# Peptides against a protein of PDB entry 8PQO: the designs that were tried, part 26

Target 1, 252 residues: chain A of PDB entry 8PQO
Amino acid sequence: VLLKEYRVILPVSVDEYQVGQLYSVAEASKNETGGGEGVEVLVNEPYEKDGEKGQYTHKIYHLQSKVPTFVRMLAPEGALNIHEKAWNAYPYCRTVITNEYMKEDFLIKIETWHKPDLGTQENVHKLEPEAWKHVEAVYIDIADRSQVLSKDYKAEEDPAKFKSIKTGRGPLGPNWKQELVNQKDCPYMCAYKLVTVKFKWWGLQNKVENFIHKQERRLFTNFHRQLFCWLDKWVDLTMDDIRRMEEETKRQ

## One batch from the design tools (peptide; made by RFdiffusion4, then SolubleMPNN)

Design b1_p10_5_s2 (from b1_p10_5, 7 letters changed)
Fold by OpenDDE base, seed 3:
Structure b1_p10_5_s2 (fold): chain B 252 residues (1-252), chain A 10 residues (1-10)
Amino acid sequence: as target 1 above (252 residues)
Amino acid sequence: MELLYQLAGT
């Protein structure tokens, strides 16, 4: 098991982020090759548990069409089905990813708290001390080009180049986070993403767990760069506007 | 083929 807490600081408020996140997810989905091909939504309903209220979704990603025929033919039953269960109780979110074949031997869990701070809280997910001491904190700086793979880099999604016309925020220079503290009119937040990766197959645990974390970090980095650079597209949207966009995305 | 987690979460 490998745990890392990714901390993403953004020059937006927690309330703004709720809109921006949903917009950016919808927009990213539209841009994804193949769209929702192979995605089955089993459940999408409100939930309430232990005082937590939000939206629960259960999706299956069928990978049969995404692998060569010989792989599909040799794959055990359920091996090419990935289940995603998500609880969105913003500002808290949880996503659990499992595989039918691997069962208890495979888990990706992503738990996120969105807080109006600069990523300074320790153990925001309230882990036991023994567990917390094994968590690596990883700061993602959306303005740092060195954290972006060359193949992922787009100038129009570079926070160091973008300036919001509607809000005046950006571009983000090398010391943007330090400067933000003195800008009373600019909101800020941190997304604390605790990522738990478990891959228990003998001989492959460390390699696969580290690989998955690398992919998650890449995803978080690119996503939040997009979110910020798309600020002018979503900052004036209402939640009703977002819901309409989500419905349109589902139809594609 | 990037996995988009938490898609359509409301």
Scores: peptide ipSAE 0.048, ipTM 0.774, DockQ to the pose 0.294
Fold by OpenDDE base, seed 5:
Structure b1_p10_5_s2 (fold): chain B 252 residues (1-252), chain A 10 residues (1-10)
Amino acid sequence: as target 1 above (252 residues)
Amino acid sequence: MELLYQLAGT
């Protein structure tokens, strides 16, 4: 098992992020070829448990059409079906990823707290001390180009070049986080994303767990760069606007 | 893929 806490600092408020996140997920999904292919929604309903209230979703991602024929022929039964269970109680979220074939030998859990700070809180997920001491804290700086793969880089998604016309935020220089403290009118937040990866196969555990973390870090970095650079597209939207957009997309 | 962005957004 490998645990890392990714801390993503953004020059937006917790309330703004709720809209921006949903918009950016939808926008990014549209830009992906075949983004909706092979997705089965089993459950989408409100939930309430132990004082936590939010939306629960259960989706299956069928990867059969996404892999070469020879992989499909060799894959064990259930190996190409990924289950995603998500509890969205913003500003807290939890996602659990499992695989039908691997059962208890495979787990990806992502638990996120969104806080109005600069990523300075320790153990925000309230782990036991023995568990917390094994968690690596990883800071993602959306303005740092060195954290972006060359193949992923787009100038229009570079926070170091983008300036929001509607809010005046950006571009983000090398010391933007330190300078933010002096900007009384600019909100900020941190997404604390505790990622737990389990791959319980001897000889492959470390390689696969590290690989998954590498992919998650890449995903979080690129996504939040996009979210910020798309600020002018979503900052004036309300949650009601987002709900309408989702309903319209669902009907298409 | 939608899966990847769903993970990022959750």
Scores: peptide ipSAE 0.046, ipTM 0.779, DockQ to the pose 0.804
Fold by OpenDDE base, seed 4:
Structure b1_p10_5_s2 (fold): chain B 252 residues (1-252), chain A 10 residues (1-10)
Amino acid sequence: as target 1 above (252 residues)
Amino acid sequence: MELLYQLAGT
């Protein structure tokens, strides 16, 4: 098991982020090849449990079309089906990813708190002290181009180049976080994303777990760069606007 | 392979 807490600082408020996240998810989904091809939504409904209220989703990612033919042909039944169960009780979110074939031997859990700070809180997910000692805190700087793979880089999604017309935020220079503290009118938040990865196959555990973390980090980095650079597209949207957009995206 | 996890909508 490998745990890392990714901390993504953004020059947006927690409330703004709620809109921006949903917008960016919808937009990113549209931009992906197939617009959700291979994704089956089993459940998408409100939930309330133990004082937590939000939206529950259960999706299956069918990876058969995303892997080479020889992999598909050799893969055990269910091995290429990934289940994602997500509880979105913003500002808290939880996502659990499992695989039909691996069962208990595979788990990706992503728990996110969105806080109006600069990523300075320790153990925001309230892990036991012994468990917390083994968590690596990883700061994602959306302005740091070196954290972006060359193949993922897009100039229009570069926070170091983007200037929001509507808000005046950006571009984000090398010291943007330090400068942000002195800007009373610019909101900020941190997404604390505790990622738990378990891949219980002897000889491959560490390799796969590290690989998954690498991919998650990549995803988080790119996503939040997009979120910020799309600020002018979503900052004036309401939650109702977002919901309509999501429904439209589902139909594509 | 594209990783599209955590694309949770409302």
Scores: peptide ipSAE 0.045, ipTM 0.771, DockQ to the pose 0.277
Fold by OpenDDE base, seed 1:
Structure b1_p10_5_s2 (fold): chain B 252 residues (1-252), chain A 10 residues (1-10)
Amino acid sequence: as target 1 above (252 residues)
Amino acid sequence: MELLYQLAGT
């Protein structure tokens, strides 16, 4: 098991991020997967449990069409089905990713707190001290080009170049986080993303767990760069607007 | 790893 807490600081409010996240997920999904091809939504309903209230979703990602034919033919039943269960009680979110074939031998859990701070809180997820001491805190700087792979880089998604017309935010220079505290008109938040990766195959555990973390970090970095650079597209939207957009997409 | 459709749905 490998745990890391990714801290993503953004020049947006917690309330703004709720809209921006949903918009950016929808937009990114359209661009990369053609609007959710191979995704089956099993459940999408409100939930209430242990004082937590929010929206529960259960999705299956069918990867059969995403792998070579020979892999598909050799894959055990259920091996190419990924289950994503998500509890969205914003500003707290939890996502659990499992595989039908691997069962208890595979887990990705992502627990996120969104806080109106600069990533200064320790153990925001309230882990036991013994567990917390094994968590690596990783800061993602969306303005740092060195954290972006060359193949992923797009100039139109570079926070160091982007300036929001609607809000006046950006571009983000090398010291943008330090300067932010002195900018009373610019809100800020941190997404504390505790990622737990478990891959219980002897000889491959460390390699696969590290690989998954590398991919998650890459995803978080690119996603939040997009989210910021798309600020003018979503900042004036409401949650009701997002819901309508999602409903329209489902009808297509 | 493909983009995950995390937290989207309502």
Scores: peptide ipSAE 0.046, ipTM 0.778, DockQ to the pose 0.272

Design b1_p10_5_s3 (from b1_p10_5, 6 letters changed)
Fold by OpenDDE base, seed 3:
Structure b1_p10_5_s3 (fold): chain B 252 residues (1-252), chain A 10 residues (1-10)
Amino acid sequence: as target 1 above (252 residues)
Amino acid sequence: MELEYRRAGT
């Protein structure tokens, strides 16, 4: 098991982020070629549990068309089906990813708190002390180009070059986080993303767990760079606007 | 690989 807490600081408020995240997910999905192929939505309903209220989704990603024929033919039942269960109770979110074949031998859990701070809270997910001491805190700086793979880099998605016309935020210089403290007109938040990766297959545990974390970090970095650089597209939208857009998309 | 960032069916 490998645990890391990714902390993403953004020059937006927690309330703004709720809109921006949903918008950016939709836009990123449109840009992803073949990203939705083989996706089945089993459940999409509101939930209330233990004082937590939000939206629950259960999706299955069928990977049969994404692997070579010989792999598909040899794969045991359920091996190419990935289940994603998500509880969205913003500002808290939880996603659990499992595989039918691997059962308890495979788990990706992503728990996120969105807080109006600069990533200074310790153990925001309230882990037991023994568990918390094994968590590596990883800070993602969306303005740091060195954290972006060359193949992922786009100038139009570079926070160090972008300036919001509507808000005046950006470009983000090397000391942008420190400057936020002195700029009362600019809101800020941190997404605390605790990622738990479990892969118990003998001989592959460390390699696969580290690989998955690398991919998660890459995803978080690119996504939040996009979210910020798309600020002018979503900052004036309301949650009602987002809901309407989602409904319109479902009809297409 | 948080698949939540992908819209279902798209």
Scores: peptide ipSAE 0.097, ipTM 0.831, DockQ to the pose 0.194
Fold by OpenDDE base, seed 1:
Structure b1_p10_5_s3 (fold): chain B 252 residues (1-252), chain A 10 residues (1-10)
Amino acid sequence: as target 1 above (252 residues)
Amino acid sequence: MELEYRRAGT
């Protein structure tokens, strides 16, 4: 098991982020070829549990069409089905990813708190001390180009170049986080994403767990760079606007 | 890899 807490600081408010995240997810999905193919929504309903209230979703991602024929032909039953269970109680979210074939031997859990701070809270997910000492805190700086792979880099998605016309935020210089404290008109938040990866196969555990973390970090970095650079597209939208957009997309 | 950033099929 490998645990890392990714802390993503953004020059947006917690309330703004709720809209921006949903918009950016939708937009990013449109830009990806094959987005949504092989996705089955089993459950999408409100939930209330242990004082937590939000929206619960259960999706199955069928990967049969996403792998070569020879892999599909040799794959064990359930090996190409990934289950995603998500509890969205914003500003808290939890996603659990499992595989039918691997069962308890495979787990990706992503627990996220969105807080109006600069990533200074320790153990925001309230882990036991013994567990918390094994968590690596990883700060993602969306303005740091060195954290972006060359193949992923786009100038129009570079926070160091972008300036929001609507809000005046950006570009983000090397010391942008420190400067936020002195900018009374610029809100800020941190997404604390505790990622737990379990891949319990002998000889492959460390390799796969590290690989998954690398991919998650890459995704978080690119996504939040996009979210910020798309600020002018979503900052004036409401949650009702987002819901309407989602409904319209479902009808297409 | 995080699937929460993927939308359902339409």
Scores: peptide ipSAE 0.096, ipTM 0.831, DockQ to the pose 0.182
Fold by OpenDDE base, seed 2:
Structure b1_p10_5_s3 (fold): chain B 252 residues (1-252), chain A 10 residues (1-10)
Amino acid sequence: as target 1 above (252 residues)
Amino acid sequence: MELEYRRAGT
């Protein structure tokens, strides 16, 4: 098991982020080839449990069409079906990813708290001390180009170049986080994303777990760079606007 | 890898 807490600091408020996240997810999905091919939504309903209230989704990602034929032919039953269970109770979110074949031997859990701070809270997910000591805190700086793969880099999605017309935020210089403290008119937040990866397979555990974390970090980095650079597109939207947009998209 | 950042299929 490999645990890392990714802390993504953004010059937006927690309330703004709720809109921006949903917008950016929708926008990013449009840019992906294949879209939602092979995605089966089993459940999409409100939930209330242990004082937590939000939206629960259960999706199955059928990857048969996403792998070469020979892989599909050799894959064990259930090996290409990934289950995603998500509890969205913003500002808290939890996603659990499992595989039918691996069962208990495979787990990706992403637990996220969105807090109006600069990533200074320790153990926001309230782990036991013994567990917390094994968590690596990883700060993602959306302005740091060195954290972006060359193949992922786009100038129009570079926070170090972007200037929001509507808010005046950006561009984010090398010391933007430090300077943010002195900018009383600019809100900020941190997404604390505790990622738990378990891949219990002899000889491959460390390799796969580290690989998955690498991919998660890459995803978080690119996504939040986009979210910020798309600020002018979503900052004036309300949650009602987002809901309407989602409904319109669903009808298409 | 976090699939929640992808829209459900339509």
Scores: peptide ipSAE 0.099, ipTM 0.833, DockQ to the pose 0.185
Fold by OpenDDE base, seed 5:
Structure b1_p10_5_s3 (fold): chain B 252 residues (1-252), chain A 10 residues (1-10)
Amino acid sequence: as target 1 above (252 residues)
Amino acid sequence: MELEYRRAGT
């Protein structure tokens, strides 16, 4: 098991982020051609549990068409089906990813708290001390180009180049986080993303767990760079606007 | 693995 807490600082408020996240998820999904193929939505409903209220989703990602033929032919039953269960109770979110074949031997859990701070809280997910001491804190700086793979880099998604017309935020210089402390008019938040990766196959555990973390980090980095650079597209939208957009998308 | 940020099927 490998645990890391990714801390993504953004020059937006927690309330703004709720809109921006939903918008950016929708936009990113549109940009992935063929990404909708092989996705089955089993459940999408409100939930209430232990005082937590939100939206629950259960999706299956069928990867059979996305792997080479020889892999598909050799793959055991259920090996290419990925289950994603998500509980969205913003500002708290939880996603659990499992595989039908590997069962308890494979788990990706992503738990996120969105807080109006600069990533300074320790153990925001309230882990036991023994567990918390094994968590690596990883800071993601959306303005740091060195954290972005060359193949992922786009100038139009570079926070160091973008300036929001509607809010005046950006571009983000190398010391933008430090400067933000002195800017009373600019809101900020941190997404604390605790990622738990479990892959119990002997000989491959460390390699696969580290690989998955690298992919998650890559995803978080790119997504939040996009979210910020798309600020002018979503900052004036309300949650009602987002809901309408979602309904319109369903009709297409 | 970009699964968490996909809205496909909704």
Scores: peptide ipSAE 0.100, ipTM 0.832, DockQ to the pose 0.229

Design b1_p10_5_s4 (from b1_p10_5, 7 letters changed)
Fold by OpenDDE base, seed 1:
Structure b1_p10_5_s4 (fold): chain B 252 residues (1-252), chain A 10 residues (1-10)
Amino acid sequence: as target 1 above (252 residues)
Amino acid sequence: KELLYQLAGT
């Protein structure tokens, strides 16, 4: 098991981020080929558990069409089905990813708290001390180009170049986080994303777990760079606007 | 969300 807490600081409020996240997910999905292909929504309903209220979703990602034919033919039953269960109680969210074939031998869990701070809280997920000492805290700086792969880099998605016309935020210089503290008119937040990866196959555990973390970090970095650079597209939208956009996308 | 994003790029 490998645990890392990714801390993503953004010059947006917690309330703004709720809209921006949903918009950016939808927008990114539209820009990618095959978005939604092979996705089955089993459950999408409100939930209440242990004082937590939110929306529960259960999705299955069928990967049969996304792997080579020979892999599909040799894959055990259930090996190409990935289950995603998500509990969205914003500003808290939990996602659990499992595989039918691997069962208990595979788990990706992503637990996120969105807080109106600069990533200074320790153990926001309230882990036991023994567990917390094994968590690596990883800061993602959306303005740091060195954290972006060359193949992923787009100038129009570079926070160091972007300036929001609607809000005046950006561009983000090397010391943007320090400068933000002195800017009373600019909101800020941190997404604390605790990622737990378990892959219990002898000889491959460390390799696969590290690989998955690398992919998650890459995803978080690129996504939040997009989210910020798309600020002018979503900052004036309401949650009702987002819901309408999602409904329209489902009909396509 | 994250998985969908990852799979969309494949």
Scores: peptide ipSAE 0.044, ipTM 0.770, DockQ to the pose 0.188
Fold by OpenDDE base, seed 4:
Structure b1_p10_5_s4 (fold): chain B 252 residues (1-252), chain A 10 residues (1-10)
Amino acid sequence: as target 1 above (252 residues)
Amino acid sequence: KELLYQLAGT
């Protein structure tokens, strides 16, 4: 098991982020060819449990069409089906990813708190001290180009180049976080994303767990760069606007 | 993999 807490600081408010996240997910999905292929939504309903209220989703990602034929032919039954269960009780979210074949030997859990701070809270997910000491805190700086793979880099998604016309935010220089503290009118938040990865196969555990974390980090980095650079597209949208966009996307 | 998480909406 490998745990890392990714902390993504953004010059947006927690409330803004809710809109921006949903918009950016929708937009990113549109930009990906075949993004909806092989996705089965089993459940999408409100939930209330232990004082937590939000939206629960259960999706199955069928990867059969996304892997080479020889992999598909050799893959055990269920090996290419990934289950995603998500509890969205913003500002808290939890996603659990499992695989039918690997069962308990595979787990990706992503728990996110969105807080109006600069990523300074320790153990926001309230882990036991013994567990927390094994968590690596990883700060993602959306302005740091060195954290972006060359193949992922797009100038239009570079926070160091982007200037929001609507809000005046950006571009984000090397010291943007420090400067943000001095700007009383600029909101900020941190997404604390505790990622738990378990891949319990002898000889491959560390390799796969680290690989998954690398991919998660990459995803979080790119996504939040996009989110910020798309600020002018979503900052004036309401949640109702987002819901309409989601419905339109589902029909495509 | 990246697409999967983007589709999660969370």
Scores: peptide ipSAE 0.049, ipTM 0.783, DockQ to the pose 0.404
Fold by OpenDDE base, seed 5:
Structure b1_p10_5_s4 (fold): chain B 252 residues (1-252), chain A 10 residues (1-10)
Amino acid sequence: as target 1 above (252 residues)
Amino acid sequence: KELLYQLAGT
């Protein structure tokens, strides 16, 4: 088991992020070729448990069409079906990813708290001390180009070059986080993403767990760079606007 | 993998 807490600091408020995240997910999905193919939504309903209230979703990602034929032929039954269970109680979210074939030998859990701070809280997910001491804290700086793979880099998605016309935020210089303290009118938040990766197969545990974390970090970095650079597209939208957009997309 | 997380964020 490998645990890391990714801390993503953004020059937006917690309330703004709720809209921006939903918009950016929708936009990123449109840009991805084959997006939505092989996705089956089993459950989408409100839930209430232990004082937590939100939306529960259960999706299956069928990867059979996304892998080469020889992989499909060699893959064990259920190996290409990924289950995603998500509890969205913003500003808290939890996602659990499992595989039918691997069963208890494979788990990806992502727990996120969105807080109006600069990523300074320790153990925001309230782990036991023995567990917390094994968690690596990883800061993602959306303005740091060195954290972006060359193949992923786009100038139009570079926070160090982008300036929001609607809000005046950006571009983000190398000391942008420190400068936020002096900018009383600029909101900020941190997404604390505790990622638990479990892969129990002997000899492959460390390799696979580290690989998954590398992919998650890459995803978080690119996504939040996009979210910020798309600020002018979503900052004036309301949650009602987002809901309408989702319904329109569902009908198509 | 990237798509999985993005869809989970909804």
Scores: peptide ipSAE 0.049, ipTM 0.783, DockQ to the pose 0.401
Fold by OpenDDE base, seed 3:
Structure b1_p10_5_s4 (fold): chain B 252 residues (1-252), chain A 10 residues (1-10)
Amino acid sequence: as target 1 above (252 residues)
Amino acid sequence: KELLYQLAGT
């Protein structure tokens, strides 16, 4: 098991982020080739548990069409089905990813708290002290180009070049986070993403767990760079506007 | 993985 807490600081409020996140997810989904292919939504309903209230979703991603025929033919039953269960109770969200074949030997859990701070809270997910000792805190700086793979880099998605016309935020210089503290008119938040990766297959545990974390970090970095650079597209949208966009994306 | 995250809105 490998645990890392990714902390993403953004020059937006927690309330703004709720809109921006949903917009950016919808927009990114439109840009993906073959988006939605092989996705089955089993459950999409409100939930209430232990004082937590939100929306629960259960999706299955069928990967049969995404692998070569010989792999599909040799794959055990359930090996190419990925289950995603998500509890969205913003500003808290939890996603659990499992595989039918691997069962308890495979788990990706992503738990996110969105807080109006600069990523200074320790153990925001309230882990036991012994468990917290094993968590590496990883800060993602969306303005740091060195954290972006060359193949992922786009100038139009570079926070160091972007200037928001509607809000006046950006571009983000090397010390933007420190400067933000002195700018009373600019809101800020941190997304605390605790990522738990479990891959128990003998001989592959460390390799696969580290690989998955690398991919998650890459995803979080690119996504939040997009989110910020798309600020002018979503900052004036209402939740009703977002819901309409989500429905349109689902139809594609 | 990236596609799954984007589709789910995690």
Scores: peptide ipSAE 0.048, ipTM 0.780, DockQ to the pose 0.406

